# Peptides against a protein of PDB entry 3NZW: the designs that were tried, part 47

Target 1, 212 residues: chain A of PDB entry 3NZW
Amino acid sequence: TTTLAFRFQGGIIVAVDSRATAGNWVASQTVKKVIEINPFLLGTMAGGAADCQFWETWLGSQCRLHELREKERISVAAASKILSNLVYQYKGAGLSMGTMICGYTRKEGPTIYYVDSDGTRLKGDIFCVGSGQTFAYGVLDSNYKWDLSVEDALYLGKRSILAAAHRDAYSGGSVNLYHVTEDGWIYHGNHDVGELFWKVKEEEGSFNNVIG
Target 2, 222 residues: chain B of PDB entry 3NZW
Amino acid sequence: QFNPYGDNGGTILGIAGEDFAVLAGDTRNITDYSINSRYEPKVFDCGDNIVMSANGFAADGDALVKRFKNSVKWYHFDHNDKKLSINSAARNIQHLLYGKRFFPYYVHTIIAGLDEDGKGAVYSFDPVGSYEREQCRAGGAAASLIMPFLDNQVNFKNQYEPGTNGKVKKPLKYLSVEEVIKLVRDSFTSATERHIQVGDGLEILIVTKDGVRKEFYELKRD

## One batch from the design tools (peptide; made by RFdiffusion4, then SolubleMPNN)

Design b2_p13_2_s1 (from b2_p13_2, 9 letters changed)
Fold by OpenDDE base, seed 5:
Structure b2_p13_2_s1 (fold): chain B 212 residues (1-212), chain C 222 residues (1-222), chain A 13 residues (1-13)
Amino acid sequence: as target 1 above (212 residues)
Amino acid sequence: as target 2 above (222 residues)
Amino acid sequence: QLPVSPALQEWWL
């Protein structure tokens, strides 16, 4: 898996691959690694597929309960804390989760929290999570600026996942791309890595390690 | 060292059509190299137009299917005989599987039915309850032999329109029930030739708006 | 730990 999220002047970009594996077996190329918790809040998945899917779905229920009780959307801080508290209670039980909770509230603005099964909870501007995270960081860190246009930011997110999909055997399939603004998240499509790779190579003159 | 799990072999396969879904399984049950039964059905009609199979350790599979059938029964009691939708069934099965997260059911689960729009639906589960809706999925012993074939023949992977220099993919289209049955039969006959844990018989459950029908075909009884 | 049958391994992301 490779997931990433970063804050910039235009909000948040979230980009993820779609490969699942079972050892050397490619279990799926079409896994949805982003959960849409509500129109303003996203969760990303890396690690055990069942652990992530089950508990992030559970998190969605908790967020909805908050909204019903408080008559206000849950904060990104509170949502991420609920998940963090849950996984911390299971510490040592063998859960495997690397998640980002990304969203917008009027109180917080665009916000990203990293939460993992070790009990770590971090607020930050840039995270890459998964087996391909270092490959994504290589591209993302080299090109990231706060002042990126929305178009450039979307491309950078997509391009960073593509780099990871190229180098990490456990990442691939497609890139799912999101832009989070004050008006909520916007889905920017599913980009098949096979097609995207050749397009990017041609347009950039990149990936010269591959002949074609 | 004591191993609480067995492996009873077999293979299952689900394919969703436009207005139907198919879930098929061989009828061979084995332990190691011994055939326990040449006809032990592992694909079940669970009611509400939902068919289910949990392939791997048969004791766990049977337990899971029984629990799900019971869940359907209680759903009717609690919700005035409301039909359980396939997506709700998938969520329920996730909870059944994940409820044993730390002592899992040693099975690969597939369900098939129609979604709320009347479209064919196939859901597959890992042993601990991650699930995905797909157009097709193979599970069990010969899944690695069949799944690449389904990628090519159901989802038309690596197929391109002639004369386009590989620039235009073969368009996705739904397969007819007859085409799907042909693919299922070819999948299992081929798998039987290459895997000792697959064979004897093929039972296919077809779900349509009119209900569930069953078809049976002989496989090699080697 | 579950016996590692490739076919019955949990999915990883």
Scores: peptide ipSAE 0.465, ipTM 0.806, DockQ to the pose 0.555; fails the geometry check
Fold by OpenDDE base, seed 4:
Structure b2_p13_2_s1 (fold): chain B 212 residues (1-212), chain C 222 residues (1-222), chain A 13 residues (1-13)
Amino acid sequence: as target 1 above (212 residues)
Amino acid sequence: as target 2 above (222 residues)
Amino acid sequence: QLPVSPALQEWWL
């Protein structure tokens, strides 16, 4: 898996691959590694598929209950804390989760929290999570600027996942791309890595280690 | 050291059509290198137009299917005989599986039916309850032999329109029930040739708006 | 840790 999220002047970009594996077996190429918790809040998945899917879905239910009880959308801080508190209770039990909780509230603005099964909870502007994270960081860190246009930011997110898909055997399938703003998240499509690779190679003159 | 799990072999396969879905399984049951049964069905009608198979360790599979059938019964009691939708069934099965996260059911689960729009639906589960809706999925001993074939023949992977120099993918389209049955039969006959844990018989459950029907075909008995 | 056959392992992301 490779997931990433970063803040910039235009909000948050979230980009993820779609491969699931079972050892050397490609279990799926079409897994949704982003959970849409509500129109303003996203969760990303890396690690054990069932652990992530089960508990992030549970988190969605907790967030909805918060809205019903408090008559206000849950903050990104509170949502991430609920998940963090949960996994901390299971510390040592063998959960495997590397998650990002990304969203927008009027109080917080665009916000990203990293939460993992070790009990770590971090607020930050840039995270890459998964077996391909270092490959994604290589591209993302080299090109990141706060002042990126929305178009350039979307491309950078997509391009960083593509780099990871190219080098990490456990990442691939497609890129799912999101843009989070004050008006909520916007889905920016599913981009098959096979098609995207050749397009990017041609347009950039990159990936010269592969003969066309 | 005691191993709580067995492996009873076999293979299962689900394919969704436009207004139907199929779930198929061989009828061979084995332990190690011994055939326990040449006809032990492992695909079940669970009611509400949902068919289910949990392939791997048969004791775990039977337990899971029994629990799900009971869940359907209680759903009717609690919700005025409301039909359980396939998506709700999938969520329920996730909870059944994940409830044993630290001592999992040793099974690959597939369910098939129709969604609320009347479209064919197939859901597959890992042993601990992650799930995905797909057009097709193979599970069990010969899944690695069949799944790539389904990628090519159901989802048309690596197929392109002639004369486009690989620039235009073959368009996705639904397959007829007859075409799907052909693919299922070819999949299982091929798997039987190359895998000792697959064979004897093939049972196919077909789900339509009119209900569930069954077809049976002989496989190699080696 | 319980023995799990490699044929039936959990999915990883």
Scores: peptide ipSAE 0.465, ipTM 0.808, DockQ to the pose 0.477; fails the geometry check
Fold by OpenDDE base, seed 3:
Structure b2_p13_2_s1 (fold): chain B 212 residues (1-212), chain C 222 residues (1-222), chain A 13 residues (1-13)
Amino acid sequence: as target 1 above (212 residues)
Amino acid sequence: as target 2 above (222 residues)
Amino acid sequence: QLPVSPALQEWWL
């Protein structure tokens, strides 16, 4: 898996691959590694598929309950804290989760929290999470600027996942791309790595380790 | 060291069509190299036009299916005989599986039915309850033999339009029930030839708006 | 760790 999220002047970009594996077996190429918790809040998934899917779905329920009780959308801080508290209760039980909770509230603005099954909860501007995270960071860190246009930011997110999909055997399938703004998240499509790779290679003159 | 799990072999396969879905399984049940039964059905009609199979350790599979059937029953009791939708069934099964997260059901679960729009639906689950809706999925002993075939023949992976120099993919289209049945039969006959844990009989459950029908075909009994 | 057949392995992301 490779997931990433970063803040920039235009909000948040979230990009993820779609491969699931079981050892050397490619279990799926079409897994949704982003949970749409609400129109303003996303969760990303890395680690055990069931752990992430189950508990982030549960988180969605908790976030909805918060809205019902408080008549206000849950903050990104609070949502991430709920998840963090939960996994902390299971510490040592063998959960495997590397998650990012990304969203927008009027109070917080665009916000990203990293939460993992070790109990780590971090607020930050840039995170890459998963087996391919280092590959994604290589591209992302090299090109990241706060002042990126939305278009450039979307491309950078997509391109970073593509790099990871290329180098990480456990990442691939497609890139799912999101842009989070004050108006909520916008899905920017599913980009098949096979097609995307060749397009990017041609347009950039990159990936020269592969002969076309 | 105590190993609580067995492996009873077998293979299952789900394929979704436009207005139907198919879930098929062989009827062989084995332990190690011994055939326990040549006809032990592992694909079940669970009501509400949902068919289910949990392949792997049969004891766990049977337990899971029974629990799900009970869940359907209770859903009716609690919700005025409302039909359980396939997506809700999938969520329920996730909870059943994940409820044993720390002592998992040793099974690959597939359900098939129609979604709320009447479109064919197949959901597959890992042992601990991650799930995905797919057009096709093979599970069990010969899944590794069948799944690539399904990728090619259902999802048309690696197929391109002739004369396009590989630039135009073969377009996705739904398969007819007859085509799906052919693929299922070919899958299982092929798997039977190459896997000792697959054989004896093939039972296919076909879900349509009119309900569930069953077809049976003989497989090699070697 | 419980023995899990590769065919019945948990999915990882």
Scores: peptide ipSAE 0.477, ipTM 0.811, DockQ to the pose 0.528; fails the geometry check
Fold by OpenDDE base, seed 1:
Structure b2_p13_2_s1 (fold): chain B 212 residues (1-212), chain C 222 residues (1-222), chain A 13 residues (1-13)
Amino acid sequence: as target 1 above (212 residues)
Amino acid sequence: as target 2 above (222 residues)
Amino acid sequence: QLPVSPALQEWWL
C-alpha cells in the first residue's frame, strides 16, 4: 500500500493506491483505501485490510453518533483520537493499521492526523503511509510547496502514488484521488496505474528506466 | 505443533452478470491426499436470494454458513421479515468473521446475489472479514489458477482492440448467463486437470430475480 | 497462525 495526504494553500490532497496482497499473491487491484466518513472527513487505510476496514467503518459510526448527540460534526482531532484510543486498547493484540484522518472543520481548518496501531497519533502537514511510503516521499518532498495550485497539488499526489506503485511491489492497481476543502471532499477519480504510467512517462519524459 | 486448522481443498468461483450472479464450487472434499467425499456441496442458498460459500477448512466454513443462515433468520424476526440486502449481508458476514479476528475462520468466503438495483453482485471476504464487491472472484485451492483467467475473460485484462497498437482497451461488457456458465465450466475443468484438490463435481448456483437455480456438472474423478 | 496458503491469507494493504 501507498497512501498520502498533504496540506497546502488549497486544502488537503489525499491519494492512495488500490492494491491488496496476500503474501506474493495480488489479492485485489481495486480496493477502496479511503473511507468517506462524512462529507468533510476522510480516513485512509494501510496495513491489515480487515483491521482498517472494520475499525474505520466503526469510526464512521462513532463520528455519526457524535454528530447526532452534539448536533455538530466531529472535529478531526476528536475523530482521530477516538481511533487512536481504540487501537491503543488493542496494543499488543496484533492489529496492523496505518491511517490518516483528514478533514476540515471551521474550528480546525484543514487538518491531517496520522494514527497507527502502535498508538502513535501525529498531527502534521505531510504524511505518506504504507510499504511504498518512501517512494512516495521521494517524489512528494521533491516537489511539495505550500503554494501549489490545486491542479498541481492533485497531480503531485497522483504522481507520488504512481512512483510508489512503480517501485513497490505491494502497491499498484489505481490511484484514487481526493481534494478536501472547506466545502468538503471532492473525489477526483480513479486512475489506472497501467494507463497513468505511460501517460506520465510521455508527458514528463520520466521513468526512463522503463523502455516503452 | 498442533494445528487447529485443516484444509479440505476445493475451489469456488463467483461471477456477477448484469442481472444475475453465479457462485460455483466443486464438490470434492479432501484431507491431504485422501478424498473424503466426491459430492459434498459447499455452495449454499441462504435465503433472501443470497448464495454463500466459505471455502478452506470445511468445519469453519460450515460453521460460518450456519451462523449466517441463523443471522438471516433473526434478521427476519427482528425486522418484520424484511429482505436482507446483499450489501447488508456482506456487512453482517464481516462482523461474523472479524468477531473471530484472533482465531479466524480459515476460509475464503464468497457470496453472490442481486443488489438493490437488481444488478448482479459478488462479495469476497478474507479470513478476517475484509470484503469487496467485485465482478468476479475465485477462491480456494485452485484460485491461483483460475483468478488470472477470470481477469482476462471477465474483466478483459490485457486485451486490446485489434489494430490499435495496444492503445484501445477491450471495452468492458456484461457477460450473458450462458457465457458465464461456459467460463465457469472451463475454469473448473482446467483447474481439475492441474490441481489434485479439485474435481469430482461442479455445482453452480445461479441467482436471478426469479430465485436460485442449481446446475450440476461432472468433473474428472481421478 | 494461519497457514500460508495464498488463498487463505489475510489481505494486506
Scores: peptide ipSAE 0.459, ipTM 0.800, DockQ to the pose 0.586; fails the geometry check

Design b2_p13_2_s2 (from b2_p13_2, 7 letters changed)
Fold by OpenDDE base, seed 5:
Structure b2_p13_2_s2 (fold): chain B 212 residues (1-212), chain C 222 residues (1-222), chain A 13 residues (1-13)
Amino acid sequence: as target 1 above (212 residues)
Amino acid sequence: as target 2 above (222 residues)
Amino acid sequence: QLPVAPSTQEWWL
């Protein structure tokens, strides 16, 4: 897996691959590694597929309960804390989760929290999470600026996942791309890596390690 | 060291059509290299137009299917005989599987039916309850032999329109029930030739708006 | 982890 999220002047970009593996077996190329908790809140998945899918879905239920009780959307801080508290209770039991909770509230603005099964909870502006995270960081860190246009930011997110898909055997399939603004998240499509790679190579003159 | 799990072999396969879905399984049950039964069905009609198979360790599979059938029963009691939708069934099965997260059911689970729009649906599960809706999925012993074939013949992977220099993919289209049955039969006959844990018989459950139909075909018995 | 065939193993992301 390779997932990433970063804040910039235009909000938040979230980009993820779609490969699942079982050992050397490619279990799926079409896994949805983003959960849409509500129109303003996203969760990303890396690690054990069942652990992530089950508990982030559970998190969605908790967020909805908050909204019903408090008559207000849950904060990104509170949502991420609920998940963090949950996995911490299971510490040592063998859960495997690396997640980012990304969203917008009027109180917080655009916000990203990293939460993992080790009990770590971090607020930050840039995270890459998964087996391909270092490959994504290589591209993302070298091109990131706060002042990116929305177009450039979307491309950078997509391009960073593509780099990871290229180098990490456990990442691939497609890129799912999101832009989060004050008006909520916007889905920016599913981009098949097999097609995207050649397009990017041609347009950039990049990936010259591959002949074609 | 004590191993609580067995492996009863076999293979299952689900394919969703436009207005139907199929779930098929061989009828061979084995332990190690010994055939326990040449006809032990592992694909079940669970009611509400949902068919289910949990392939791997048969004791766990049977337990899971029984629990799900019971879940359907109680769903009717609690919700005024409301039909359980296939997506709700999938969520329920996730909870059944994940409820044993730390002593999992040793199975690969597939269900098939129609979604609320009447479209064919196939859901597959790992042993601990991650699930995905797909157009097709193979599970069990010969899944690695069949799944690449399904990628090519159901989802038309690596197929391109002639004369386009590989720039235009073969368009996705739904397969007819007859075409799907042909693919299922070819999948299992081929798998039987290459895997000792697959064979004897093929049972196919076809789900349509009119209900569940069963078909049976002989497989190689060696 | 359970010793299963790759196709039936737990899925990882």
Scores: peptide ipSAE 0.460, ipTM 0.807, DockQ to the pose 0.579; fails the geometry check
Fold by OpenDDE base, seed 4:
Structure b2_p13_2_s2 (fold): chain B 212 residues (1-212), chain C 222 residues (1-222), chain A 13 residues (1-13)
Amino acid sequence: as target 1 above (212 residues)
Amino acid sequence: as target 2 above (222 residues)
Amino acid sequence: QLPVAPSTQEWWL
């Protein structure tokens, strides 16, 4: 898996691959590694598929209950804390989760929290999570600027996942891309790595280690 | 050291059509290198137009199916005989599986039916309850032999329109029930040839708006 | 006490 999220002047970009594996077996190429908790809040998934899917879905329910009880959308801080508290309670039980909770509230603005099954909860501007994270960081860190246009930011997110898909055997399938703003998240499509790779190679003159 | 799990072999396969879905399984049950039964059905009609199979360790599979059937019963009691939708069934099965997260059911689960729009639906589960809706899925012993074939023949992976130099993919389309049955039969006959845990018989459950029907075909009895 | 579960075909992301 490779997931990433970063803040920039235009909000948050979230990009993820779609491969699931069981050892050397490619279990799926079409897994949804972003959970849409509500129109303003996203969760990303890396690690054990069931752990992530189950508990992030549960988190969605908790967030909805918060809204019903408090008549206000849950903060990104509170949502991430709920998940963090839960996984910390299970510490040592063998959960495997690397997640980012990304969203927008009027109080917080665009916000990203990293939460993992070790009990770590971090607020930050840039995270890459998964077996391909270092490959994604290589591209992302080299090109990241706060002042990126929305278009350039979307491309950078997509391009970083593509780099990871190319080098990490456990990442691939497609890139799912999101842009989060004050008006909520916007889905920017599913981009098959097979097609995207050749397009990017041609347009950039990159990936010259592969003969076309 | 005691191993609580067995492996009873077999293979299952689900394919969704436009207005139907198919869930198929061989009828061989084995332990190690011994055939326990040449006809032990592992695909079940669970009511509400949902068919289910949990392939792997048969004891776990049977337990899971029984629990799900019971869940359907209680759903009717609690919700005025409301039909359980396939998506709700999938969520329920996730909870059944994940409830044993630390001592999992050693099974690959597939369910098939129609969604609320009347479209064919197939859901697959890992042993601990992650699930995904797909057009097709193979599970069990010969899944690695069949799944790539389904990628090519159901989802038309790596197929391109002639004369486009690989620039235009073959368009996705739904397969007819007859085409699906052909693919299922070819899948299982091929798997039987190359995997010792697959064979004897093939049972296919077809779900339509009119209900569930069954077809049976002989497989190699080697 | 939970029995030692063998490796399952768990999906990883």
Scores: peptide ipSAE 0.466, ipTM 0.813, DockQ to the pose 0.359; fails the geometry check
Fold by OpenDDE base, seed 2:
Structure b2_p13_2_s2 (fold): chain B 212 residues (1-212), chain C 222 residues (1-222), chain A 13 residues (1-13)
Amino acid sequence: as target 1 above (212 residues)
Amino acid sequence: as target 2 above (222 residues)
Amino acid sequence: QLPVAPSTQEWWL
């Protein structure tokens, strides 16, 4: 898996691959690794598929309950804390989760929290999470600027996942791309890695390790 | 140390059509190199136009299917005989599986039916309850032999329109029930040739708006 | 990792 999220002048970009594996077996190329909790809040998945899917769905329920009880959307800080507190109770039990909770509230603005099954909870501007995270960081860190245009930021997110899909055997399938703004998240499509690779190679003159 | 799990072999496969879905499984049940049964069905009609199979360790599979059938019953009791939708069934099965997260059911679960729009639906589960809706999925012993075939023949992977220099993919289209049945039969006959844990018989459950029908075909018995 | 079985064929992301 490779997931990433970063803050920039235009909000948050979230990009993820879609491969699932079971050992050497490619179990799926079409897994949804982003949960849409509400129109302003996303969760990303890396690690055990069931652990992530189950508990982030559970988190969605908790966020909805908060909204019903408090008559206000939950903050990104509170949502991420709920998940962090939950996984901490299971510390040592063998859960495997690397998640990012990304969203917008009037109180916080665009916000990203990293939460993992070790109980780590971090607020930050840039995170890459998964087996391909270092490959994504290589591209992302090399090109990241706060002042990126929305178009350039979307491309950078997509391009970073593509790089990880190219080098990480456990990442691939497609890129799912999101832009989070004050108006909520916008889905920017599913981009097949096979097609995207050749397009990017041709347009950039990149990936010269592969002869076309 | 004692291993609480067994492996009863077999293979299952689901394919969703436009207005139907199929879930098929061989009828061989094995332990190690011994055939326990040449006809032990493992694909079940669970009511509400939902068919289910949990392939792997048969004791766990049977337990899971029984629990789900019971869940359907209680759903009717609690919700005035409301039909359980396939997506709700999938969520329920996730909870059944994940409820044993630390002592899992050792099975690959597939369900098939129609979604609320009447479209064919196949859901696949790992042993601990992650699930995905897909057009097709193979599970069990010969899944690695069948799934690539389905990628090519159901989802048309690596196929391109002639004369386009590989630039235009073969368009996705729904397959007819007859075409799907052909693919299922070819999948199982070929798997039987190459895998000792697959054979004897093939049972196919076909879900349409009119209900569930069953078809049976002989497989090699060696 | 699951404690009970050496391999449960669980999916990983």
Scores: peptide ipSAE 0.466, ipTM 0.813, DockQ to the pose 0.382; fails the geometry check
Fold by OpenDDE base, seed 1:
Structure b2_p13_2_s2 (fold): chain B 212 residues (1-212), chain C 222 residues (1-222), chain A 13 residues (1-13)
Amino acid sequence: as target 1 above (212 residues)
Amino acid sequence: as target 2 above (222 residues)
Amino acid sequence: QLPVAPSTQEWWL
């Protein structure tokens, strides 16, 4: 898996691959690694598929209950804390989760939290999470600027995942891309790596390690 | 060291069509190299137009299917005989599986039916309850032999329109029930040739708006 | 002691 999220002047970009594996077996190429918790809040998945899917779905329920009880959308801080508290209760039990909770509230603005099954909870501007994270960081860090246009930011997110999909055997399938603003998240499509790779290679003149 | 899990072999396969779905499984049940049964069905009609198979360790599979059937029953009791939708069934099965997260059912689970729009639906589960809706899925012993075939023949992976220099992918289209049955039969006959844990018989459950139909075909018995 | 899920069959992201 490779997931990433970063803050910039235009909000948050979230980009993820879609491959699931079971050892050497490619289990799926079409896994949805982003949970849409509410129109303003996203969760990303890396690690055990069942752990992530189950508990982030559970998180969604908790966030909805918060809205019903408090008559206000849950903060990104609180949502991430709920998940963090949950996984911490299971510390040592063998859960495997690397998640990012990304969203917008009026109180917080655009916000990203990293939460993993070790109990780590970090607020930050840039995270890449998964087996391909270092590959994504290589591209993302090299090109990131706060002042990126929305278009450039979307491309950078997509391009970073593509790099990881290329180098990480456990990442691939497609890129799912999101832009989060004060108006909520916007889905920016599913981009098949098989097609995207060649397009990017041609347009950029990149990936010269591949002859085609 | 004691291993609480067995492996009863077998293979299952689900394919969703436009207005139907199929879930197929061989009827061989084995332990190691011994055939326990040449006809032990592993694909079940669970009611509400949902068919289910949990392939791997048969004891776990049977237990899971039984629990799900019971869940369907109680759903009717609690919700005025409301039909359980396939997506809700999938969520329920996730909870059944993940409820044993730390002593999992050693099975690959597939369910098939129709979604609320009447479209064919196949859901597949890992042993601990991650699930995805897909057009096709193979599970069990020969899954690795069949799944790539399904990728190619159902989802047309790596197929391109002739004369396009590989620039135009073969378009996705739904397969007819007849085409799907052919693919299922070819899958299992091929798998039987190359895997000792697959054979004897093939049972196919076809789900349509009219209900569940069963078909049976002989496989090699060697 | 109860076994954990076999790693070869669990889906990983």
Scores: peptide ipSAE 0.459, ipTM 0.809, DockQ to the pose 0.368; fails the geometry check

